Peptides against a protein of PDB entry 2Q3Z. Designs and how they scored, part 101

Target 1, 272 residues: chain A of PDB entry 2Q3Z
Amino acid sequence: YVLTQQGFIYQGSAKFIKNIPWNFGQFEDGILDICLILLDVNPKFLKNAGRDCSRRSSPVYVGRVVSGMVNCNDDQGVLLGRWDNNYGDGVSPMSWIGSVDILRRWKNHGCQRVKYGQCWVFAAVACTVLRCLGIPTRVVTNYNSAHDQNSNLLIEYFRNEFGEIQGDKSEMIWNFHCWVESWMTRPDLQPGYEGWQALDPTPQEKSEGTYCCGPVPVRAIKEGDLSTKYDAPFVFAEVNADVVDWIQQDDGSVHKSINRSLIVGLKISTKS
Target 2, 254 residues: chain A of PDB entry 2Q3Z as posed
Amino acid sequence: YVLTQQGFIYQGSAKFIKNIPWNFGQFQDGILDICLILLDVNPKFLKNAGRDCSRRSSPVYVGRVGSGMVNCNDDQGVLLGRWDNNYGDGVSPMSWIGSVDILRRWKNHGCQRVKYGQCWVFAAVACTVLRCLGIPTRVVTNYNSAHDSNLLIEYFRNSEMIWNFHCWVESWMTRPDLQPGYEGWQALDPTPQEKSEGTYCCGPVPVRAIKEGDLSTKYDAPFVFAEVNADVVDWIQKSINRSLIVGLKISTKS

## One batch from the design tools (peptide; made by RFdiffusion4, then SolubleMPNN)

Design b2_p17_5_s4 (from b2_p17_5, 9 letters changed)
Fold by OpenDDE base, seed 3:
Structure b2_p17_5_s4 (fold): chain B 272 residues (1-272), chain A 17 residues (1-17)
Amino acid sequence: as target 1 above (272 residues)
Amino acid sequence: NDTLLSQHPIGSVPFLE
């Protein structure tokens, strides 16, 4: 989880699981320096360098900073996400084969955002950075991954009488989603929450005003302890949300239906 | 096809509209 530079990332769907090789490259020349630059351009450092530096001994603090800085939302972060198949002015997310090229491009262009990433690209870059900083980290893939927008632990679809989804589809279920798990102690929590912590660098929802997510103990998610910082309800919903259809009839009436055909969550952890 | 491996909502084409 620290020493392995090459690995696999799982993609596809629950029915058709695929994987790609990925070069994390945490020991390649200059990569550690780039990770340190990433820390030095984060908003907390720019606001108060002394305070930021004093907290870098905490993997909880560093993990949260990295989850925010891997995406370019709200800061000078590494990657711009795009999902609309329009990648002509950058690199297709599907074209990346490793984290090293992404990090080098970011640094070499004055910490300008790299185009483009999707979830596994964000997760892989975060994994590289965290490993560089000495935090044991692995990429995780969750099939049928929910994106809960309003923290109610539900995915709610509004449908017409024909079952067609209406609205902006702000809440949805991804065919797959990737994030990272990092091993750390949690002195900021009650005893027993040391171990794997989920961190999500893909810009899905804001946490304390910034597009970041976690760290949250994997144990807390498993046990349903949603009071555990950070972002337990969101991460819980990714793997456990129930799906509800609000079906509007032709007469204007609305019917609530539990969608039992959409089963949220099938998590796969990597071995390296 | 690489597009089929992209992240997308279930039941939709392999990209967000």
Scores: peptide ipSAE 0.374, ipTM 0.819, DockQ to the pose 0.386
Fold by OpenDDE base, seed 5:
Structure b2_p17_5_s4 (fold): chain B 272 residues (1-272), chain A 17 residues (1-17)
Amino acid sequence: as target 1 above (272 residues)
Amino acid sequence: NDTLLSQHPIGSVPFLE
């Protein structure tokens, strides 16, 4: 989780699991320096360098900063996400084979955002950075991963009597989603929440005004303790959200149905 | 084919009454 530079990332769907080899390259020349630059351009450093530096001994603090800085939302972060299959002005997310090239491109272009990433690219870069900083980290893939936008722990669909989805389709389930888990103590929480912490660098929802997510104890998610910082409800929903169908009849009546045929969340943790 | 490995929303959710 710290020493391995080569690994696999799981992709595809729950029924058709695929994997790709990935070069994390955390010990390659210059990568640690790039990770330090990433910390030195984060918004908290720019606001108060002394305070930011004083907190870099905390893996909780650093993990949260890295989660925000791997995406370019709100800051001079590393990657721009894109999902519309139009990648002509950059690199297709599917073309990347490792984190090293991405990080080098980012630095060499004056910390300009690299085009483009999707979830596994964000996760892989975050994994590299965190490993460089001495934080044991692994990439996680979750199939049928929910994106809850209104914090109700539900994925809601509106349908007509024929099963056709109506409305803006704001809430969704990904075929797969990737994030990272990092090993750290949690002195800021009650005893027992040390261990794996989920961090999500893909820009999905804002946390305290910034596109970042976590760290949240994996144990808290498993036990349903949604009061734990950070972002427990969101991460919980990714793996446990209930799917609700709102059935709209021609007479104007609305019926609620819980979709039990679709199971949200099938999480696979990497071994390296 | 890049589409096969891309992250995307699930196209359909089973309809239950």
Scores: peptide ipSAE 0.372, ipTM 0.793, DockQ to the pose 0.372
Fold by OpenDDE base, seed 4:
Structure b2_p17_5_s4 (fold): chain B 272 residues (1-272), chain A 17 residues (1-17)
Amino acid sequence: as target 1 above (272 residues)
Amino acid sequence: NDTLLSQHPIGSVPFLE
């Protein structure tokens, strides 16, 4: 989880699982230095360098910083996300084959955001950075991954009487989503939450005002302890959200139906 | 590169907004 530089990232759909080879390259020349630069340009460092540095021994702290800094939202982070197939002014997310080129581009362009990433790119870069910093980390793919926007643990679709989805889909289920899990102790939590912690560097929702997510104990998610910091409800929803259809009839009445055909969450954790 | 490997909402054609 720290030493492996090459691996696979799972993509596609639940029915058609695919993988791509990925070069994490955490030991390639200059990558560690870039990871340290990433820490040195984070908002917390810029606000109070001494305090930030004093906390870098905490994988919880560092993990959260990295989660925020891998995306360029709210800071000088690494990657700009884009999902609209308009990549002409950058690199298609599908073109990346490793984290090294991304990190080098970021650094070489004065910590300017790299265009572009999607979930697996964010996750892979985060994985590289965390591994560089000595935190055992793996990329996780979750098929049928929910994006809960309103923290109600539901994916809600509004449908007409014909079953057609109405309005803007603010909430959605991704065909797949990738994040990372990092191994760390959680001295900031009650005992028993050491182990794998989910971190999500894809800018989906803000956590405490910044686009970051986690760390949250995988155990907490499995046990449904949504009070556990950080971002337990969001991560829980990614893997466990129920899908609700609000069916509006012609008379204006609304019927609530649980959509059992859409099963949220099929998580695959890498073994390396 | 296979565009089908892109992340997109279920029920949507990739890259459709």
Scores: peptide ipSAE 0.379, ipTM 0.812, DockQ to the pose 0.390
Fold by OpenDDE base, seed 1:
Structure b2_p17_5_s4 (fold): chain B 272 residues (1-272), chain A 17 residues (1-17)
Amino acid sequence: as target 1 above (272 residues)
Amino acid sequence: NDTLLSQHPIGSVPFLE
């Protein structure tokens, strides 16, 4: 998980699982230097360089910084996300075949955001960076991945009497979503939470004011311990949220129904 | 087709945010 430079990333849907080859390239020339630049332009370094540098020995701290810096939200981060099929002023997310070109473009253009990424691109770049920094990391794909926006562990759909979804669909389920898991100890938590930690660099929700997510112990998610930092409720919901339909009736009443046909979460961890 | 592998909401047309 540190030495392998080539691997596969899973995409598609639960019914149509596909993978693509990906060049992580963490040992290619100049990539480590770019990863160090990423750390040196992060908001915490710019605010207090000494404090930031003193904390770089912590994989927990570094993982959280990388999660925030792989996206360009709130900082000089690497990638701009886009999902509307309008990629004419950049590169289509589907065109990337590795992390190296992305990181080199970012650095060579003065740390300007690279256009464009989607979840697997964010995850793959984060994986490269974390591996460069000596943190064992793998890309994870979750099919039927929920995005809970109000931290209630539910995906809520408002429906009319005909079952048609109403409103802006603020909460949603992705066909798939990718993030990373990194191996680290958690001295900041109770014993037993060492091991794989989920980190999500795709800008979905703010954590402590920044678009970042994790690290959170995979064990905590498995056991339903939502008190563990960071962002346990959000990551838990990605893989475990229940789906609820609010069905409006003709008389104006609303009926709550559990949607058992929409099953959230089918996680695949890579072994390459 | 790489377009079919894009991330999108379930039950929707691809490329919707």
Scores: peptide ipSAE 0.382, ipTM 0.819, DockQ to the pose 0.380

Design b2_p17_6_s1 (from b2_p17_6, 11 letters changed)
Fold by OpenDDE base, seed 1:
Structure b2_p17_6_s1 (fold): chain B 272 residues (1-272), chain A 17 residues (1-17)
Amino acid sequence: as target 1 above (272 residues)
Amino acid sequence: SKQFMWTIGDKNDELRE
């Protein structure tokens, strides 16, 4: 998980699982230097360099910083996300074949955000950076991945009598979503939460004011300990949210239906 | 399926630009 430079990322859908080869390239020329630049331009370093540097021995701290810095939201981060098929002023997310070119472009353009990324690109770059910094990391793909916006552990769809989804109230489920898991101890938590920690660098929700997510113990998610920092409820919902349809009639009546046909969460972890 | 991330439920996802 640290030494492997080439691997595969799972994509597609739950019914039609696909994968692509990816060059993580954490040991290629200049990549370590770029990862160090990433740390040196993060908001915490800019605010207090001494404090930031003193905390870099903690993979928990570094993991959270990297989660925030891989996306360009809120900071001088690496990637700008885009999902609307309008990529003419940059590179299509589907065109990338590795993390090295992305990181080199970012650095060579004065840490200007690279256009464009989607979830697997964010995850892959985060994986490269974390591995480069000596943190064992793997990319994870979750099919039918929920994005809970209101922290109620539900994905709720509001429909009118014609079955039309009300856009202002609808939440979302991704066909697939990628993030990373990193191996680390958690001295900041109760004993037993060492091991794989989920980190999500795709800018979905703010955590403590920044678009970042994790680290949160995979064990905590499995056991339903949602009080565990960081961002346990959000990550839990990605893999465990219930789907509810609300049907509103013209007379104001509301009917609830639980969708049995859609199951949230089918997680695949890479073996290398 | 395409190598593309899309949303079930709402085509106008707030995550999209």
Scores: peptide ipSAE 0.281, ipTM 0.725, DockQ to the pose 0.159
Fold by OpenDDE base, seed 5:
Parts: sequence; structure tokens; C-alpha cells
Structure b2_p17_6_s1 (fold): chain B 272 residues (1-272), chain A 17 residues (1-17)
Amino acid sequence: as target 1 above (272 residues)
Amino acid sequence: SKQFMWTIGDKNDELRE
């Protein structure tokens, strides 16, 4: 989880699982220096360098910083996300084959955001950085991954009697979503939450004002302890949200339609 | 493969898998 530089990232769908090879390259020349630059340009360092540096011995602190800095939202982070198939002014997310080129481009262009990334690119770069900093980390893929936007642990759809979606925007489910899990102790929590911690660098929802996510104990998610910092409800919803399909009749009545063809959450954790 | 969002019951569900 620290020493391996090449691995695989799972993609596709629950029915058609695929994987791609990825060069994490945490030990390639100059990568450690780039990771240190990433830390030195983070908002917390800019605000108070002494305090930031004093906390870098904590993998909890560093993990949270990295999750925020891998995306360029709110800071001089690494990657700009894009999902609308318009990548002509940058690099298609599907063309990347490793983290090294991305990190080098970021540094070489004065820490300017790299265009473009999607979830596995964010996760892979985060994995590289965390491994480079000595934190055991793996990429995970969750199929039929929910994005809970209103913190109610539900993915809700509203349809009329003809099946047409109602409202300005319906909540949707990702075919797959990637994030990372890092191994660390949690002295900031009650005993028993040491181990794998979920971190999500894809900019989805703000946490304490910044597009970052985690660390949250995987155990807390499994046990449904949503009070556990950081961002337990959001991560829980990614893998466990309930899907409710509402059908509104002509008379205004609303009924639940149960569709079991799609179930939220099928998580695959890598072993290298 | 690319990441994309879908709605349950969408007519294009099969095309997205």
C-alpha cells in the first residue's frame, strides 16, 4: 500500500466490471518534492505556516488536507473536474495512465490546475500523494454510488404517471465512483476506529467550507455511526443510500415505486 | 470507462452499463 507503484483501478458498471492499469509512481524522481509543494500551498499553511507544519505528523490532518488539495476547488489544487464530454481545451480524463504526469504538469505550470479529471483520476492522484507521504492508501471503487446532495440519506426521484421526471433537478447515481482508503489511528475518536479511513478528493460536497471529504473510519460506515468525523453521513450515503422513486398521479397523490434493478453500493477495495 | 450519472428507470440505462 506504500511500496507498490503500479496497480489497477476498477471502472465500468456493476454488471460489467472493468479495470485499467495505473502508474502511481510515488517514488519517481521529483514526486516527493511535488507532494511537499502541495502541502506548502494549502490554505492552512498560507494562513498559519507554523501551525500547519506542526500538524503534519498527523495522518488524519494530512489526509484531510490532501483530499482538499487534489481538487482545485477553493485553492491552488491539482485537478479540475469535468463530466460534460467537452475536453477540447485540456486532456480527457480517460487519457491519463498515471499520476506522475498530472503532478508534474501541475508543478511545471506554477501550480495551475490540470484539466481534466473524473473520480478515478482524483482518487489515483490522492493515492499517490498519500503513499508518497508514507500513509498506506488504496483506491476503492463503488458501483451505483449515490451522491447525496441534501444530507437525508435518500436518493429521490419524482415522476408523473407517464414516467417523466419532475422538478428542476433529480438526484442521480454514479455508474461508479472512486475514492481512497488510508490506514491510520484515530486518537481524535473513541477507541476502536483505527484502521482504514475513507477519503474522497472528488469535489462533490463541501466539508467545513472546503471541497474535501474524510477521513472517516470504514468501521463507522459499516456500523452506521454517522456522528463520527469527518463526513460520515455523506460517505455512508455513497454506499448505503435508499432509493425512492415517487410517482405522482394526476390527482396529486404520490406513491412509492420500488425498483430493485439498481441497488446503491457495491464497493471493491484494491489489495495493492 | 468514463464516469457518468444516471436515473433509475432511464430509457438509456442499458446503454450506460
Scores: peptide ipSAE 0.317, ipTM 0.759, DockQ to the pose 0.214
Fold by OpenDDE base, seed 3:
Structure b2_p17_6_s1 (fold): chain B 272 residues (1-272), chain A 17 residues (1-17)
Amino acid sequence: as target 1 above (272 residues)
Amino acid sequence: SKQFMWTIGDKNDELRE
């Protein structure tokens, strides 16, 4: 989780699991320095350098910073996400084969955001950075991953009588989604939540005003402790959300239908 | 493979940004 520089990232779908090789390259020349630059350009450092530096001994703090800085939302972060198949002005997310090139490009262009990433790219870069900083980290893939926007643990769709989705399609399910899990103690929580912590660098929802997610104890998610910081409801929903169809009839009536044909979440943890 | 969003009954629906 720290020493391995090459690995695989799982992709595809629940029914057709695939993987790609990935070079994390945490020990390649200059990568550690780039990770330190990443810390030095984070908003918290810019606001109060002394305070930021004093907190870097905390993997909880650092993990949260990295989660926010791997994406370029809200800061001088590393990657810009894009999902609309228009990648001509950058690099297709599917073209990356490792974290090193991404990090070097970011640094060499004055910490300008790199185009483009999707979930596994974000996760892989975060994994590299966290490993560089001495935090045991692995990439995780979740199939049928829910994106809950309002923290109600539901994926809600509005449909007409013909089954056509109406309105905003903001709450949807990914075929797969990747994030990272990092091993750390949680002195900021009650005893028992040490171990793997979920962190999600893909810019999906804001946490305390910033596109970041976690760390949240994997144990808390498993046990349904949604009060546990950080972002337990969101991460819980990714793997456990219920799908609700709001059926809108022509007469104006609306009825709720719980979709039980789909099981949200199938998480696969990597060994490297 | 790339990410895409979908709903029950849909083949796929990609997020546009």
Scores: peptide ipSAE 0.270, ipTM 0.735, DockQ to the pose 0.161
Fold by OpenDDE base, seed 2:
Structure b2_p17_6_s1 (fold): chain B 272 residues (1-272), chain A 17 residues (1-17)
Amino acid sequence: as target 1 above (272 residues)
Amino acid sequence: SKQFMWTIGDKNDELRE
């Protein structure tokens, strides 16, 4: 989880699982230096360098910083996400084959955001950075991954009597979503939550005002303990949100339609 | 493969599940 520089990232769909090779390259020339630059341009460092540096021995702290800095939202982060298939002014997310080129481009262009990334690109770069910093990390893929935007652990849709979606369509499900899990102790939590921690660098929802997510104990998610920091409800929803399809009738009545064929969440953790 | 978001009931949902 630290020494492996090449691996695979799972993609596709729940029914058609695919994978791509990826070069994490955490030990390639200059990559560690770039990771240190990433830390030195993070908002917390810019605000108070001494305090930030004093906390870099904490993988919890560093993990959260990296989660925020891998995306360019809110800061001088590495990657700009794009999902609309218009990548002419940059590099298609599907074109990347490793983290090294991305990080080098970012650094060489004065820490300007690299165009473009999607979830696995964000996750892979985060994995590289965290591994560089000595934190055991792996990329994970979750199929039918929910994006809960209102923190109610539900993905809700409204339909009319004809089955047409009505109202806000903002809550959606990813065909697949990638993030990372890092191994660390959690002295900031009650005993028992050491181990794998989920971190999500893809900009989805703000956490404490910043597009970042985690670390949150995988155990907490499995056990449904949503009180644990950071961002347990959001991560829990990604893998276990309930989907509610509301049918609105002309008389004002609302009926729940549940499609049992759709199951949110199928998480695959890499072994390397 | 690229990542994309979808809603229940979208065209070709069965291909995405």
Scores: peptide ipSAE 0.340, ipTM 0.773, DockQ to the pose 0.210

Design b2_p17_6_s2 (from b2_p17_6, 11 letters changed)
Fold by OpenDDE base, seed 3:
Order: C-alpha cells, then structure tokens, then sequence
Structure b2_p17_6_s2 (fold): chain B 272 residues (1-272), chain A 17 residues (1-17)
C-alpha cells in the first residue's frame, strides 16, 4: 500500500463495475517535495507553523490535513471539483491517468487549484500524498454512495403522485463514490479502533468548518458507532443510509414510503 | 457553494436499476 505506484480505480455502477488504470507515482521525482509543500501551505501551518509541524508525526492529524488540502475549498488545495460537464477551461476529470501530472501542475502554477477533479481524482491524489508521507493507503469505491446533507442518515426524495422527483435535490446518491482508507493507530480513541481509517478528500460536507472528512475507523462504521471522530455519521450514511420517498398527493398530503429498491452502499477496496 | 451532480457519463436512472 506504500510501495505500489500503479493500480486500478473502480468506477461504473454496482451492476456494471469498471476500472481505470492509475499511476499514483508516489516515488517519482519531486513528488515527495510537492507533498511537503502541500503540508506547508495548509491553513494550520500558516496559522501556527510550529504547532502544525509538531503534530505531523500523527497520521491522524496528517490524514485530516491531507483530506482538506487535496480539495481547494477553504485553502490553497490541489483540485477544484466540477460535475456539470463543462470543463473547457481546464482538464476533464475523465482525462487524468495519474496523480503525478496533477500534483506537478499544482506546484508549478504556484499552488493554484487544478481544474478539474471528481471523487476518484480526489481520492487518487490523496492516496498518492498519503503514501508519500509513509501512510499505508488504498483507494476505496463505494457504489450507491449516499450524500447526507442534513445528518439524519436518510436520503430523502420528494415525488409527485406519479413518482417523479420534484424540486431541487438537496441530497443525492452517487452511482459510485471514491475515498481512501489509511492504516493507522488511533491513540485518540478507545482501544480497538486501530487499523483502516476512512478519509474523504472530495468536498461534500464541512467538518469543523473545513471541507474535509475523517479519519474515522472503518470498524466504527461497521459497528455503527457514530460517536467516533471524525465524521462517523457522514461516512456511515455513505454506506448505510436509508432512502425515503415523500410522495405528494393532489390534496397536498404527503405519504412516506421507504424505497427498498435503492440500496445504499457496496464498498470495494483496492488490493494494492 | 458546490453544485453537486452525477459523475461524468452517469445518470440518476442508472442508479435506480
């Protein structure tokens, strides 16, 4: 998980799984230096360099910083996300074949955000950075991945009497979503939560005021322990949210229906 | 504010299948 420079990222859908090759390239020339620059431009370093540096021995701390810095939200992070299929002023997220070019572009342009990324791009870059920093990391794909925006562990759709979705979707389910899992101890938690920790660099929700997510023990998610930091409820919802349809009737009444056809969560981890 | 949408090439209807 540290030594492998080439791998695959799973995409597509639960029924039609596909993958793309990806060059993580954590050992290519200059990449480690770029990762260190990433740390040196993070908001915590800019606020208090000494404190930030003193905490870099903690994979928990570093993981959280990287999660926030891979996206350009709130800081001088690496990637700008875009999902509207308008990529003419940058590079289509589908065009990337590795992390190295992205990181080099970011650095060479004065740490300006690279256009554009989506979930697998964010995850892959995070994986590269974390591996560079000596943290065993793998990319994870979750099919039918929920994005809970109101922290109720539900994905809610409003539908008309004909079953058609009405209004703007505040919450959504991705056909697939990618994040990373990193191996680390969790001395900040109760015993037993060492091992794989989920980190999500895709800017979805703010955590403590910053677009970052994790680390949260995979074990905590599996066991439904939502009290564990960081961001357990959000990550839990990604893999376990229930889908509810609110069906509007002509008389203004609303009927609640559990959508059993939409099963949230099917996680696949990369082997290397 | 980030506008969230489906991944490139994907549709919501595909998720429902």
Amino acid sequence: as target 1 above (272 residues)
Amino acid sequence: TIKYDWAIGDKEDELKE
Scores: peptide ipSAE 0.031, ipTM 0.606, DockQ to the pose 0.212; fails the geometry check
Fold by OpenDDE base, seed 2:
Structure b2_p17_6_s2 (fold): chain B 272 residues (1-272), chain A 17 residues (1-17)
Amino acid sequence: as target 1 above (272 residues)
Amino acid sequence: TIKYDWAIGDKEDELKE
């Protein structure tokens, strides 16, 4: 989880699982330096360098910083996300074959955001950075991954009597979503939550004012302990949210239907 | 039918369950 530089990232759908090869390249020339630059341009460092540096011995702290800095939201982060299939002014997310080129481009252009990334790109770059910093990390793929926007553990759709979605769909379910899991102790939590921690660098929701997510113990998610920091409810919803359809009838009445046929979440970790 | 938001590059038809 630290030494492996090449691997696979799972993609596709629950029914049609596929993978792509990826070069993480955490030990390639200059990558460590770039990772250190990433830390040195993070908002916490810019605010108080001494305090930030003093906390870099904590994988919990570093993991959270990295999850925020891999995306360019709120800061001089690495990647700009885009999902509209309009990539003419950059590089298509599907074109990347490794983290090294992305990180080098970012650094060489004065820490300017690299266009473009999607979830697996964000996750892969985060994995590279975390591994480079000595934190055992793996990429995880979750199929039918929910994006809960209002922290109610539900994915809600509003429909008319004909089942047609009304208005803009605010909440969504990804065919697949990728994030990372990092191995660390959690001295900031009660005993028993050491081990794999979920971190999500894809900008989906703000955590404490920044587009970042985690670390949260995988055990906490598995056991449904939503009180554990960081962002347990959000990560829990990604893998366990219920889908609710609100159906409005002609008479103005609204009734709720929970879709039991759709199961949110099928997590697969990388084997490499 | 729930419409998924999906990663670009995948086939929409693969999202149908």
Scores: peptide ipSAE 0.034, ipTM 0.572, DockQ to the pose 0.191
Fold by OpenDDE base, seed 1:
Order: sequence, then structure tokens, then C-alpha cells
Structure b2_p17_6_s2 (fold): chain B 272 residues (1-272), chain A 17 residues (1-17)
Amino acid sequence: as target 1 above (272 residues)
Amino acid sequence: TIKYDWAIGDKEDELKE
């Protein structure tokens, strides 16, 4: 997972799984230097360089920093996300074929945010950076991936008496979502949570005030231990959220219905 | 040629199909 420079990223839908080739390029010339720059411009370094540097031996700490710095939210991060198909002032997320060009553009433009990224781009860049820093990392794709915005482990839809969706439908289920898993020990947790840790660099929800996510043990997610840091409820919801319909009747009464027809989560780990 | 799709939230009806 550290040595592989070329691989595939899974996309599409649960019924129609697709993949694209991706050049992670963690060993290409100058990429390691760019990754180090990424660390040196992170908010924690700017606040207290000595403290930040002293913690860089921890893959837990570094992983969390990288998850925050791959997106440009709240900092001088690498990528600006955009999903509205208006990419004329930048590069379409679908145009990228590797992490190297993105990282070089970021560095060469004075750490200015690169336009634009979506989930697989964020994940792939994070994967490159983490691999550069010696952390075994893989990209994972989750189909029917839930975005829980209120940390209740539910995707909630409001419907009228006719079953029509009301409101903005703020919570959503992505056809697919990508993040990364990194291999590390978790001395900050109870024993047994070493191994793969989920990290999500796509800016979806804030964690401790910053758009970052993880690391959280994959084991904790599998076992339903939502008390584990970081961001276990959010990651759990991505793969296990229940869908609830709130049906409002004409008399003002509201009925809760569990929508069993909508199944959240089908995770595939990248093997290449 | 590889066809690229951006990630979007699916409509409920689309998920049922």
C-alpha cells in the first residue's frame, strides 16, 4: 500500500460499478517535498511549530492533519470541492488522472487551493500524501453512502401525506463516496483498535471545528462502538445509517416510518 | 474510453431501481 504508485479508484453505483485508473505517484520527483510543505502550512504548525513537529511521529496525528489539509476549508489546503458542474474557472474533478499534477499545481501556485475536487479526488490526494509520509493507505469506495448532518445516525426525509418529499432534502445518500483507510496503531484508544483507520478528507462535516474526519478504527465501525475517536458516529452513518421518513398528515400529525427499501452502504476497498 | 460520473446524491426512486 505504500509502494503502489498506480491503481484504480472505484466509482459509479452499486449496480453499475466502474473504476478509473489513478496515478498516486508518491515517489515521483518533488512529491515528498510537497507533502512536507503541506504539513508546514497546517494551522497547528502555524500556531505552534514545536508542538506540531513533536507530534508528527504519530500517524494518528498526521492522519488527522492530512484529512484536514487535503481540503482547503479552514486552511491553506489543497483542493476546493465543487459539485454543481460549474468548473469553467478551474479543472473539472473528472479531468484529473492522478495526484501528482494536483499537488504540483498547489505548491507551484503558493499553496493556493486547486479547483476542483470531489470525493475520489480528495481521497486519492490524501492517499498519496499519507503514503509519502510512510503510512500504509488505500482508497475505499462506499456505494449508497449516507451523509448524516445531525449525528443521529439517520437519513431523514420529510414527506407529505402523499409521500412527496418536502424541504431541501439536506441529508443525502451519495451514489458513491470515497475516503481512505490507513494502517496504524491506536495508543490513544483501548487495546484492539490497531489496524485500518478510516479518514475522510472530503469536507462534509466539521470535526472539532475543522473540516476533517478520523482516524477512526474500522473495527470500531464494524462493532458499532461509536465512542471511539475520531468521528465514529459520522463514519458509522456513512455505511450503516437507517433511512427514516417523517410523514406529515393533513391534520398536522407526524408519523415515523423506517424506509427499508433504501439500503445504505456497500464498501469496497481498493486492492491495487 | 472511460466514462466519468461525478458523485451526486441519488433520488430515492433511483436507489430503488
Scores: peptide ipSAE 0.032, ipTM 0.574, DockQ to the pose 0.158; fails the geometry check
Fold by OpenDDE base, seed 5:
Structure b2_p17_6_s2 (fold): chain B 272 residues (1-272), chain A 17 residues (1-17)
Amino acid sequence: as target 1 above (272 residues)
Amino acid sequence: TIKYDWAIGDKEDELKE
């Protein structure tokens, strides 16, 4: 998980699983230097360099910083996300074949955000950076992945009698979503939460005012311990949220659809 | 607020499989 430079990222759908080859390239020339620049331009370093540097020995701290810095939201981060299929002023997320080109572009253009990324691109770059910093990391794909925006562990849709969505569709389910898991001890938590920790660099929700997510013990998610830092409810919802379709009748009554069979969450962890 | 649409290959509406 540290030494492998080439691997695969799972994509597609639950019924039609696909994969793409990806060059993580954590040992390529200059990549470590770029990772160090990433740390040196993070908001915490700019605020208090001494404190930031003193905490870089903690994979928990570093993981959280990297999660925030891989996206360009709120800082001089690496990637700008875009999902509307309008990529003419940049590079289509589907065109990337590795992390190295992205990181080099970021550095060479004065740490300007690279256009564009989606979930697997964010995850792959995070994986490269974390591996460079000596943290065992793998990319994870979750099929039928939920984005819960109000922390109620539900994805709710309102429809009329004809099945047409009413109002703004803010919450959604991805056909697939990617993030990373990193291996680390958790001295900041009760015993037993060492091991794989979920980190999500895709800017979905703010955590403590910054678009970052994790680290949260995979064990905590499996056991439903939502009090565990960081961001356990959000990560839990990605893999376990319930989907509710509400049908609104002409008389204003609302009923749950009995035809909804969508199941959230089918997680696949990479083996390399 | 960030607006999301779809990931590669499928739109959200296609999840009604």
Scores: peptide ipSAE 0.034, ipTM 0.616, DockQ to the pose 0.234

